# Peptides against a protein of PDB entry 6B4J, part 22

Target 1, 315 residues: chain A of PDB entry 6B4J
Amino acid sequence: DITMQWYQQLQDASMQCVLTFEGLTNSKDSQAKKIKMDLQKAATIPVSQISTIAGSKLKEIFDKIHSLLSGKPVQSGGRSVSVTLNPQGLDFVQYKLAEKFVKQGEEEVASHHEAAFPIAVVASGIWELHPRVGDLILAHLHKKCPYSVPFYPTFKEGMALEDYQRMLGYQVKDSKVEQQDNFLKRMSGMIRLYAAIIQLRWPYGNRQEIHPHGLNHGWRWLAQILNMEPLSDVTATLLFDFLEVCGNALMKQYQVQFWKMLILIKEDYFPRIEAITSSGQMGSFIRLKQFLEKCLQHKDIPVPKGFLTSSFWRS

## One batch from the design tools (peptide; made by RFdiffusion4, then SolubleMPNN)

Design b1_p10_7_s2 (from b1_p10_7, 6 letters changed)
Fold by OpenDDE base, seed 1:
Structure b1_p10_7_s2 (fold): chain B 315 residues (1-315), chain A 10 residues (1-10)
Amino acid sequence: as target 1 above (315 residues)
Amino acid sequence: SFKVFDYDFE
């Protein structure tokens, strides 16, 4: 399976990255610990500052992240911080930065869907300039949300139930699995972030180049989802999230093919979703149904709320 | 599973 091979390659790369900077993370030396903390803050704080307030502020954040990744010193916590402070600094920062982007998906975007776009455009721009960060974003995303690949993890003989639950993307604390609503909320945030990344380009970069992970991956994702058996509640939820965020972009890109796909969802895939949907899960199903019916009726998918316009970049 | 879409992934 080529999809699973791709997944495994990214996970292996991520694991190797962690191993590479173990010297920094496991060091008991006071100076190394200080450097680690400074680098971690420098990598993550700018991402947390991303907002929909002004394009100029977003540019400042982007420039700071790019400078850090380029080996230039940046101001963080009142100190000058550089990845050159430790031989493993760059690997560590790339990993933590990628992790933070995905974390913003599962937390910020999960709670505020419109936040997907400013986060995604920065992530896309950084990915364009720093491909390794992009690969690590995918690795983190895939690990936390296997449905972003997509695939459904399987229970293996001898596996602990809690480990299987974690593989499915659930958080398990003190042998208690998170509630389904919280699980879906986090998964939704990550899928929405991904859907935004694949369609957005940083406006101040070289846009003549091909998107490093563009809409073709969105098309692939949809194709793969439709080729899989639906998962109760999850499929209806995430399919809606994905289409709400990038459906308009996919429509513009794929035109007639896109509409054929939507018809296939309505006519062939909906019955399969419905067959596995319990009465308590009808909310997600109904939401998807209403969305698709509206889109097919109007022959249009609306631009998602929070989509960045030219006026945003002039602010 | 029922295959609806063919796609190439490289």
Scores: peptide ipSAE 0.025, ipTM 0.666, DockQ to the pose 0.291
Fold by OpenDDE base, seed 4:
Structure b1_p10_7_s2 (fold): chain B 315 residues (1-315), chain A 10 residues (1-10)
Amino acid sequence: as target 1 above (315 residues)
Amino acid sequence: SFKVFDYDFE
C-alpha cells in the first residue's frame, strides 16, 4: 500500500529526528538544559503569536522563524538564541516547530476556524524554504490525525483498547478517553489547517516555484476518502471541513473535474454516509448535506471565512 | 472509486 508506505516513511523520519537530538533533550547538563529551553521557546513562541490582525506582523513572525532555521541568531526571552548553540539544535528546532504548527491546528484552529489561514500561510512559506519542516509537519499531523493521510487504523490482535483509541487519534488520559465532540473538534482543526496549507503560498517567496505540498495532495486526499468506506460521524465532519476550507481553491484548479467529483460525492458517496449516520450524529450530516446542495445549486463554492485578502497583506 | 486526476469518476 503506497499510502501506508508514505505514512510509515514520514513516521520513521520523525522518529529518526527525535533520536538525533536525544542528547540535547536528555542531557542533565545545566547549560544543555538552558539551550534546550531557549531553543524550544524560540521555535514555538513565534507560532503562538500568529494572528489575523496584520500582515506586517505575520511577516515579522515568518522572518523570525526563517532566521532561526537559517542558523541566524534571534531574540527570544530577552536572549540571543541560535540553533548553532548545540549540534542537535537545528533538528530539535525543526521538530518542535513542526509540532507546534500541528498543535495550533489541534487547538487554535479547532476553536477558531479562521485562524487556519494565517497559520497555514506561514507554515507553507516555511515549508517552501525548509522542506524538512514540512515533512515533520506531515508526520505530526498524520500521527495525531490518521484521517489526514487518510487511513483508518484497525484494531490488531492483542492490542489494548486504549492503544487503539490513541491510534484513532483520541486522547486517553488516566484511562479516560476524551469525549467524541472534543475529538472531532481537534480533528476538524487539523484537517482545516491542512486544507489551508495545501492552497496557500507565502506572498513574499518565489511563487513561480511549485508548491511543496499543493492542491494535488488535496485532490489525492479526496480521492482516497471517497475510495474508503465512510466512518460514522468522522467522514461527514472532516469532508465538510476540508471542502469548506479548500473547495473553492479546488474548484478553480480542477474546474469540470471538481464538479464531477462533487456530484459523485452528492449522488454516490453521501448516501453511504447517510446509511451509517445515527440520529445523534445528524448535525455533521446535515451540515455536509446543506453545503453540498448549496454549492451544486449555486454552481459555486464560497471563499472560506478568514481567507487572507490583499488588504490583509497591506496592513 | 475514482482515479486521481481522472476526468471521469466511477
Scores: peptide ipSAE 0.024, ipTM 0.642, DockQ to the pose 0.115
Fold by OpenDDE base, seed 3:
Structure b1_p10_7_s2 (fold): chain B 315 residues (1-315), chain A 10 residues (1-10)
Amino acid sequence: as target 1 above (315 residues)
Amino acid sequence: SFKVFDYDFE
């Protein structure tokens, strides 16, 4: 399968990246450890500072990240930090930066859905200028949320149950698996972030260029989801998350084709979701149903809450 | 299996 090959290639590339900077990460040298920590902070702190407050501040954050990735020195923790401080510095920073973007989906967006948009627009802009960061974002995202690929990991002979649970995206700590609600919350955050990335372009870049990972991937994602058997609670939850965030953009892009897809979901796919939905899981199903019914009735997908407006960029 | 498109995903 082409999609699975793509998934595996990204995972392999990510693994090779980790191996490449092992010298930096495993070094016992005091200076190397200091450099590692400085680079890690320089890569991750700006991402954590992303907020919905002001476009000007967002631009500053973007510029700082871009400068770091470009080999320029940046101020971090009161020190001048550059990826040139170590031959493995750039690989390390790209990896950690990508990891942090996905982590913000997993944590910040999970808790505050509107945060998806400022994070996503920065990620998209950085991806445009630094494609390797984009590949690593996908690798991290796919590993933490296989449903973003999408695929459902399978249990293999000899596999430990906890490893299988981790493959499904669950956190397992001290032999305790994450509760379903927390799992879905994290998955929702990552899917929402992804849905935002594929539709947003950094406004200060060359927008004439093709989006490095645009709405066509969103269309593919939907197509693949619909070709798969629904997963209990997961499919209804993530399909809603995805459509709430990027449905408006997909509507504008694909027009009649988009509406045909929504009708197909409502008429053909919903019964399949319902068939696997227990009485205790009806919440996610009902939410998706109500969303689709409203959209079909009004022939409109609303702009998602938190979508960045022109006024945001003027602030 | 339910198929909307002319490709299969496994």
Scores: peptide ipSAE 0.023, ipTM 0.652, DockQ to the pose 0.278
Fold by OpenDDE base, seed 5:
Structure b1_p10_7_s2 (fold): chain B 315 residues (1-315), chain A 10 residues (1-10)
Amino acid sequence: as target 1 above (315 residues)
Amino acid sequence: SFKVFDYDFE
């Protein structure tokens, strides 16, 4: 399975990255600990500062992240911080930065769907300049949300239930599994972020270059989802999330092929989703159905709420 | 199940 091979390759690369900077993370030396903390803050705080308020602020954040990744000193916490402070600094920062982008998906985007776009455009721009960060973003995303691959983890003999739940993307704390609503909310956030990343380009970069992880991956994702048996509640939820965020872009890119795909969803895939949808789960199904029916009726998918406009970049 | 699309990662 090519998809699973890709998944595993990214996970292996991520694990190797962790091993590479373990000297920095495990050091008990006071100076090393200070450097680690400074680098971690420098990598993550700018991402947390991303907002929908102003394009100029977003550019500043982008420039700061790029500068850090480029080995230039940046101001963080009142101190000058550089990845050159430690030989493992760059690997560590790339890993933590990627992790933080995904974390913003599962937290910020989960709570505020419109936040997907400013986060995604920064992530896309950084990915373009720093491909390793992009790979690590995928690794973190895939691990937290296997549905982003997509695949459905399977229970194996001898596996603890909690471990299986974690593989499915659930958080398990103190032997208590995350509530389904919270789980779906986090998964939705990550899928929405991903759907935004694959369609957005940083406007101040070299846009003549091919997107490092563009809409073709969105097309692949949809194809793979449709080739899989639907999962109760999850499939309907995430398919809606994905199409709401990037459906307009896919429509523009793939045109007739896109509409054929939507028709296939309505005619062939919906019955399969319906067959596994309980009365208590009809909400997500109905939401998807209504969305697709509206789109097919109007022969249009609306631009998603929160999509960045020219006015945003002028602010 | 049914197959709708072939896909490439590249």
Scores: peptide ipSAE 0.024, ipTM 0.650, DockQ to the pose 0.229

Design b1_p10_7_s3 (from b1_p10_7, 5 letters changed)
Fold by OpenDDE base, seed 1:
Structure b1_p10_7_s3 (fold): chain B 315 residues (1-315), chain A 10 residues (1-10)
Amino acid sequence: as target 1 above (315 residues)
Amino acid sequence: SFKVYDYDFD
């Protein structure tokens, strides 16, 4: 399976990255600990500052992240911080930055769907300039949300139930699995972030280059989802999230092909979702149904709420 | 099983 090979390659690369900077993370030296903390803050704080307030502020954040990744000193916590402070500094920062982008998906976007767009445009722009960060974003995303690949992890003989639950993307604390609503909320945030990344380009970059992970991956994702058996509640939820965020972009890109896909979802895939939907899970199903019916009726998918306009970039 | 790739999207 080509998809599983791709997944495994990204996970292996991420694991190798962690191994590469273990010297920095496991050091008992006081200076190394200080450097680690400074680098971690420098990598993650700018991402947490991303907002929908002004395009100029977003540009400042982008420039700061790019400068850090380029080996330039940046101001963080009142200190000058550079990845050159430690031989493993760049690998560590790339990993932590990628992790933070995905974390903003599962936390910020999960709670505020419109936040997907400013986060995604920065992530896309950084990915364009720093491909390794992009690969690490995918690795983190895939690990936390296997449905972003997509694939369904399988239970293996001898596996602990809690480990299987974690593989499915659930948080398990003190042998208690998270509630389904919280799980779906986090998965939704990550899928929405991904759907935004694949369609957005940083406006101040070289737009002549091909998007490093563009809408073709959105098309692939849809095709793969439809080739899989639906999961109860999960498929209806995430399919809606994905289409709400990037459906308009896919419509513009693929035109008639997109509408054929949408018809296939309604006519062939919907009954399969319905067949596995319990009475308590009808909310997600109904939401997807209403969305698809509206889109097909109007022959249009609306631009998602929070989509960045030219006026945003002039602010 | 339903396969999307069995359809001609062209």
Scores: peptide ipSAE 0.019, ipTM 0.629, DockQ to the pose 0.302
Fold by OpenDDE base, seed 3:
Structure b1_p10_7_s3 (fold): chain B 315 residues (1-315), chain A 10 residues (1-10)
Amino acid sequence: as target 1 above (315 residues)
Amino acid sequence: SFKVYDYDFD
């Protein structure tokens, strides 16, 4: 399968990246440890500072990240930090930066859905200038949320149950698996972030170029989801998350084709979701149903809450 | 069943 090959290639590339900077991460040298910590902070702190407050502040954050990735010195923690401080510095920073973007989906967006947009627009802009960061974002995202690929991991002979649970995206700590609600919350955040990335372009870049990972991937994602048997609670939840964030953009891009797909979801796919939905899981199903019915009735997908406006960029 | 693409996942 082409999709699984793509998934595996990204995971392999990510693994090779980790191996490449092992010298930096495993070093016991005091200076190397210092450099590692400084680089890690320089890569991750700006991402954590992303907010919906002002476009000007978002631009400053973007410029700082871009400068770091470009080999320029940046101020972090009161010190001048550069990826040139270690031969493995760039690989390390790219990996940690990508990891942090996905983590913000997993945590910040999971808790505050509107945060998806400022994070996503920065991620998209950085991806445009630094494609390796984009590949690593996908690798991290796919590993934490296989539903972003999408695929459902299978249990293999000899596999530990906890390893299978982790493959499904669950956190397992001290032999305790994460509760379903927390799992879905994290998955929702990552899917929402992804749905935002594929539709947003950094406004200060060369927008004449093709999006490095655009809405065509969103269309593919939907198509693949519809080709799969629904997973209890997961499919209804993530399909809603994706459409709430990306539906308006998909509607504008694909027009009649998009509406045909929504009709197919409502008429053909919903019964399949319903068939696997227990009475205790009806919440996610009902939410998706109501969303689709409203959209079909009004022949419109609303612009998602938190979508960045022109006024944001003037602030 | 509805199929948009012919995908086979492991």
Scores: peptide ipSAE 0.019, ipTM 0.590, DockQ to the pose 0.212
Fold by OpenDDE base, seed 4:
Structure b1_p10_7_s3 (fold): chain B 315 residues (1-315), chain A 10 residues (1-10)
Amino acid sequence: as target 1 above (315 residues)
Amino acid sequence: SFKVYDYDFD
């Protein structure tokens, strides 16, 4: 299975990355601990500062992240911080940065869907300049949200239920599994972030280059989803999230081919979703239904709310 | 099966 091989390769790369900076993370030396904390803050704080307020501020954040990844000193917490402070500093920063991007999908985008776009455009731009960060973003995303691959983890013989739940993307703390609504909210945020990343390009980069992980991956994602049996509540939720965020971009890119796919979703795949939808899950189902019907009726997919406009970049 | 970049779905 090519998809599973890709998944595993990314996970292996992520694991190898962790091993490479283990010396930094496990060091008992006071100076190493200080460097670790400084690097962690330098990698994560700029991402947390991403907002929808002004394009100029977003550019400053991007430049700071790029400078850090380029081995230049940056100011963080009142200190000059550089990945050159430790031989493992770059690997550590790349990993933590990628982790933070996905975490913003899981938390910020989950609560505020419009936040997907400013986070995604920075992530896309950084990915273009630093491919390893992009691979690590995928690795973190896939681990937290297997539906972003997509694949459905299966229960294996001898597996603990809690481990299976974690594989499915649920948080399990103190033997208590996360509530379904919270789970879906987090998954939605991550899918929305991903859907935004694949369509956005940093406007100050070399736009003549191919997107490092562009809309072709969105098309692939849809194709894979449609070839899989739907999951109760999950498929309806995430398919809606994905199409709401990147449907307009896919429509523009694939045109007639996209509409054929959308008709296929409505006529063939949607009934399969309906067949497995319980009365308690009608919310996600109805939302997807209404979205598909509206898009087909109007022969248009709206630009998603929060999409970055030219006015944003001039602010 | 849905084919990536296929205009027709069988």
Scores: peptide ipSAE 0.019, ipTM 0.634, DockQ to the pose 0.114
Fold by OpenDDE base, seed 5:
Formats: C-alpha cells, sequence, structure tokens
Structure b1_p10_7_s3 (fold): chain B 315 residues (1-315), chain A 10 residues (1-10)
C-alpha cells in the first residue's frame, strides 16, 4: 500500500529527527537547557500568536519564523535567539514548529474553525520555503489524526486497549479515554487545518512555484476516504469538515470531476454511512447530507467562513 | 472514462 508506505516514511523521518537532536533535549547542562528553552519558545510562541486580526501582524509572525529557520537571530522573551546556538538547533526548531502547527489544529482550530485559515497560510508559506517543516507537519498530523492519511488503525493481537485508542487518535490520561465529542472536535480541527493548508499560498512568496502540498492531495484524500468503509460518526464528521473548508477550492480546480465525486458521495457513499449510523449519531450524518444536498442543488460550494480576503491582507 | 480514484493529477 503506497499510502501506508508514505505514512511510515514520514513517521520514520520524524523519529530520526528526534534522535538527531536528542543531545540538545537530553542535556543536563544549564546552558544547553537554556538554549533548548529559548529555541522552543522562539519556535512555538509566534505560532500561538497567529490570529485573524490583521494581515500585517500575520506577516510579522511569518517573517519571524522564517528568519529563525534561516539561521538569523530573532527576539524571543527579551533575548536574541538563533538556531546556530547549538548544532542541533535547526532540527529541534523545525520539529517543534511543525508540532506546534498541528497542535494549533487540534486546539485552536478545534475551538474556532475560522482560525484554520491564518494558521494554514503561514504553515503553507513556511512549508514552501522549508520543505522539511512540511514533512514534519505531515508526520505530526498523521500520528495524531490517522484519518488525515487516511487510514484506520487496526487492533492487533496482544495490543493494550489504551494503545489502540491512542493509535486511533484518542487521548488517554490516567487510564481514562477521551470523550467522543472531544475526540471528534480535535480531529475536526486537524482535518480543517489540513484542508486549509492544501489550498492556501502565502501571498508574499513566489506564487509561480507549485504548491508543495496542494489540492491534488485533497483529491487523493477524498478518493482514499471513498475507497474505505466508513467509520461510525467519524467519516461523516470529517468528510463534512474537509468539504466545508476546501470544497469550494476543489470545485474551482476540478470542476466537472469534482461534481462527479460529489454525486458519487451522495449516491454510493451515503447509503454506506447511513447503514452504520445509529440514531444517536444522526447529527453528523444529517449535517453532511444537508451540506451536500444544498451544494448539489445550487451547483455551488460556498467559500468557507474565515477565508482570508484582500481586506485582511490590507489590514 | 473518468475515474474518481485516479491518482493522476493534472
Amino acid sequence: as target 1 above (315 residues)
Amino acid sequence: SFKVYDYDFD
């Protein structure tokens, strides 16, 4: 399976990255610990500052992240910080930055869907300039949300239930599994972020270049989902999230082909989702159904709420 | 014929 090979390659690369900077992370030296903390803050704080408030602020954040990744000193916590402070600094920062982008998906976007767009456009722009960060974003995303690959982890003989739950993307703390609603909320956030990344380009970059992980991956994702048996509640939820965020972009890109896919979803895939949907889970199914019916009726998918406009970039 | 699951991207 090519998809699973890709998944595994990204996970292996991510693990190898961790091993590469283990000297920095495991050091007991006071200076190394200070550097680690400074680099971690420099990598993550700018991402947490991303907001829908102003395009100018977003540009400042982008420039700061790019400067850091480029080996330039940046101000963080009142100190000058550079990845050159440690030979493993760049690898560490790339990893932590990628991790933070995905974390913003599962936390910020999960709670505020419109936040997907400013986060995604920064992530896309950074990915364009720093491909390794993009690969690490995928690795983190895939690990936390296997449905973003997509694949459904399987229970293996001898596996602990908690480990299986974690593989499915659930958080398990103190032997207590995350509530389904919270799980779906986090998964939704990550899928929405991904759907935004694949369609957005940083407006101040070289837009003549091909998107490093563009809408073709969105098409692939949909195709793979449709080739899989639906999961109860999960499939209906995430398919809706994905289409709500990037359906308009896919429609514009693939035109007639996109509509054929939507018809396929309605005619062939909906019955399969319905067959596994319990009465208590009809909410997600109905939401997806209504969305698709509306889109097919109007022959249009609306631009998602929170999509960045020209007015945003002028602010 | 169009294949929805085609991995070939234009």
Scores: peptide ipSAE 0.019, ipTM 0.620, DockQ to the pose 0.103; fails the geometry check

Design b1_p10_7_s4 (from b1_p10_7, 6 letters changed)
Fold by OpenDDE base, seed 1:
Structure b1_p10_7_s4 (fold): chain B 315 residues (1-315), chain A 10 residues (1-10)
Amino acid sequence: as target 1 above (315 residues)
Amino acid sequence: SFKVFDYDFD
């Protein structure tokens, strides 16, 4: 399975990255601990500052992240911080930065769907300049949300139930599994962020180059989802999230093929989703149904709320 | 599962 091979390759790369900076993370030296903390803050704070307020502020954040990744000193917490402060500094920063982008999907986008776009455009632009960060974003995303690959983790003999639940993307604390609504909320945020990343380009880069992880991956994702059996509640939820965010872009890119896919979803895939949907899960199914019916009726998918316009970049 | 779509991501 080429999809699982791709998944495993990214997870292996992420694991190897962690191993490369273990010296920094496990050090008992006070100076190393200070450097670690400074680098972690420098990598994560700018991402947390991303907002829809002004394009100029977003550019400042992007430039700061890019400068840090380029080995230049940046101001963080009143200090000059550089990845050159430790031989493992760059690997550590790339990993933590990628982790933070995915975390913003899991938390910020989950609560405020419009936040997907400013976060995604920065992530896309950084990915274009720093491919390793992009691979690490995918690795973090895939681990937290296997449905972003997509695949469904399987229970294996001898596996603890909690470990299986975590593999499915659930948080398990004190032997209590996360509530389904909270789980779906987090998964939705990550899928929405991913759907935004694959369609957005940083406007101040060389846009003549091919997107490092573009809409073709969105097409692949949809194809793979449709080739899988639907999962109760999850498939209807995430399919809606994905199409609401990148459906307009996919429509523009794939034209007739896109509409054929939507018809296939309505006519062939919907009955399969419905067959596994309980009465308590009808909300997600109905939402997807209404969205698709509206799109097919109007022969249009609306531009998603929060999509960045030229006016945003002039602010 | 039913294969209804072909794709290449390599």
Scores: peptide ipSAE 0.027, ipTM 0.675, DockQ to the pose 0.289
Fold by OpenDDE base, seed 4:
Structure b1_p10_7_s4 (fold): chain B 315 residues (1-315), chain A 10 residues (1-10)
Amino acid sequence: as target 1 above (315 residues)
Amino acid sequence: SFKVFDYDFD
């Protein structure tokens, strides 16, 4: 299975990355600990500062992240920080940066859907310049949200229920699994972030180049989802999230093919979702239904709320 | 079956 091979390759690369910087993370040396903390803050704080306020501020954040990844010193916590402070510094920063982008998906985007776009455009721009960060973003995303691959983890013989729940993307703490609404909220945030990344290009980069992980991956994702049996509540939720965020971009890119796909979803796939939807899960189902019907009726997919406009970049 | 980059969707 090509999809599972891709998934595994990314996970292996992520694991190898962790092993590479173990010396830094496990060091008992006070100086190494200090460097680790400084690098961690330098990698993650700029991402947390991403907002919808002004394009100029977003550019400053991007430049800071890019400078750090390029081996240049950056100011963080009142100190000059560089990945050159430790031989494992770059690998560590790339990993933590990628992890933070995905974390913003499951937290910030989950709570504020419009936040997907400024986070995604920075992530896309960094990915263009630093492909390894992009691979690590995918690795973190896939691990937290297997539906982003997509694949549905299966229960294996001898597996503990809690481990299976974690594989499905649930958080399990103190033998308590998170509530379904919280789970879906986090998954939604990550899918929305992904859907934003694949369509956005950093406007100050070389836009003549091909997107490092563009809309073709969105098309692939949809194709794979439609070839899989729907999951109760999950499929309706995430399919809506994905189409709401990148449906307009897919429409523009694929034109007639997109509309054929959308009709296929409405006529063939949607009844399959309906068949597995319980009365308590009708919210996500109805939302998807209304979205599909509206889009087909109007022959248009609306630009998503929070999409970055030219005025944003001039601010 | 749904085919990637195909105009025909089964």
Scores: peptide ipSAE 0.025, ipTM 0.654, DockQ to the pose 0.113
Fold by OpenDDE base, seed 5:
Structure b1_p10_7_s4 (fold): chain B 315 residues (1-315), chain A 10 residues (1-10)
Amino acid sequence: as target 1 above (315 residues)
Amino acid sequence: SFKVFDYDFD
């Protein structure tokens, strides 16, 4: 299966990255620990500072991240920090940066859907300049949200229930599994972030270049989802999240083909979702249904709330 | 089995 091969390749690359910088992360040397902390902060704090407030601030954040990844010194915590401070510094920063982008999906975007766009445009721009960061973003995303691949992890004989739950994307702490609503909220955030990344280009980059992970991957994702049996509550939720965020972009890109896909969802896939939807799970199904019905009726998908406008970039 | 699309990776 080509999808699973791709998934595994990214996971292997991520694991190899961790092994590469283990000397830095496992060092007991005082200087090494200081460098690690400084690099970690330099990589992650700028991402946390991403907001919908002003395009100029977003540009500053982008420039800082790019400078760090380019081996230039940046100011962080009152210190000059550079990936050149340690031989494993670049690998470590790339990994932590990618991890932080995905974390913002599962936390910030999960709570505030509109936050997907400023985070995604920075991630896309960084990915364009630093492909390894993009691969690591996918690796982190796929591990936390297998539905972003998409695939549904299977329970294997001898597997602990907790391990299976973790594979499904649930957080398990102190032998207690995450509540379903919180799980879906985090998954939604990550899918929304992904849907935003694949459609956005950093406006100050070379936009004539091909998007490193563009809408064609969104089309692939939808195709794969439709080729799979729906999962209770999850499929309806994430399909809605995805289409709400990138449906307008997909419509513009694929036009007639896009509408054929929506018709297929309505006519062929909805009955399959409905068949596995319990009365208590009708909320997600109804949201998707109403969304698609409105889109088909109006022959349009609205631009998502929070989409970055020219006004934002002038601020 | 239900199949709508064929795909590969670049």
Scores: peptide ipSAE 0.024, ipTM 0.651, DockQ to the pose 0.223
Fold by OpenDDE base, seed 3:
Structure b1_p10_7_s4 (fold): chain B 315 residues (1-315), chain A 10 residues (1-10)
Amino acid sequence: as target 1 above (315 residues)
Amino acid sequence: SFKVFDYDFD
């Protein structure tokens, strides 16, 4: 399976990255610990500062992240911080930065869907300049949300139930599995972030270049989802999330092919979703149904709420 | 299996 091979390659690369900087992370030296902490803060704090407030502020954040990744010193916590402070500094920062982007999908976007767009445009722009960060974003995303690949992890002989639950993307703490609503909320945030990344380009970059992970991957994602058996509640939820965020962009890109896909979802795939939907899960199903019916009726996919406008970039 | 798109996912 080419998709699973791709998934595994990204996971292997991510794991190898962790091994590469283990000297930094495992060091008991006080200075190394300080450097690690400073680098971690320098990588993650700017991402947490991303907001929908002003385009100028977003540019400042982008420039700071790019500067850090470029080996330039940046101010963080009142100190000058550079990846050159340790031989493993760049690998560590790239890993932690990518992890933080995905975490913002998992947390911030999960709670505030409109936050997907400013986070995604920064992530896309950084990915364009730093491909390794992009690969690590995918690795983190795939690990936390296998549905972003997409694939459904399988239970293997001898596997603990708890480990299987984690593979499915559930958080398990103190032998208690996460509630389904919280699980879906986090998965939704990550899918929404991904759907935003694949359609957005940093406006101050070389827009003549091909998007490093563009809408073609969104089309592939949809194709794979539709070629898989639906999963109860999950498929209806994430398909809605994905289409709400990037449906307009897909419509513009793929035109008639996009509408054929929507019709196939409504006519062929929906009955399969319905067949596995319990009465308690009808909310997600109904929401997707209403969205598709509205879009097909009006022959239009609305621009998602929170989409960045020209006025945002002039702010 | 349900196959709509001509993609090889195997």
Scores: peptide ipSAE 0.025, ipTM 0.660, DockQ to the pose 0.255

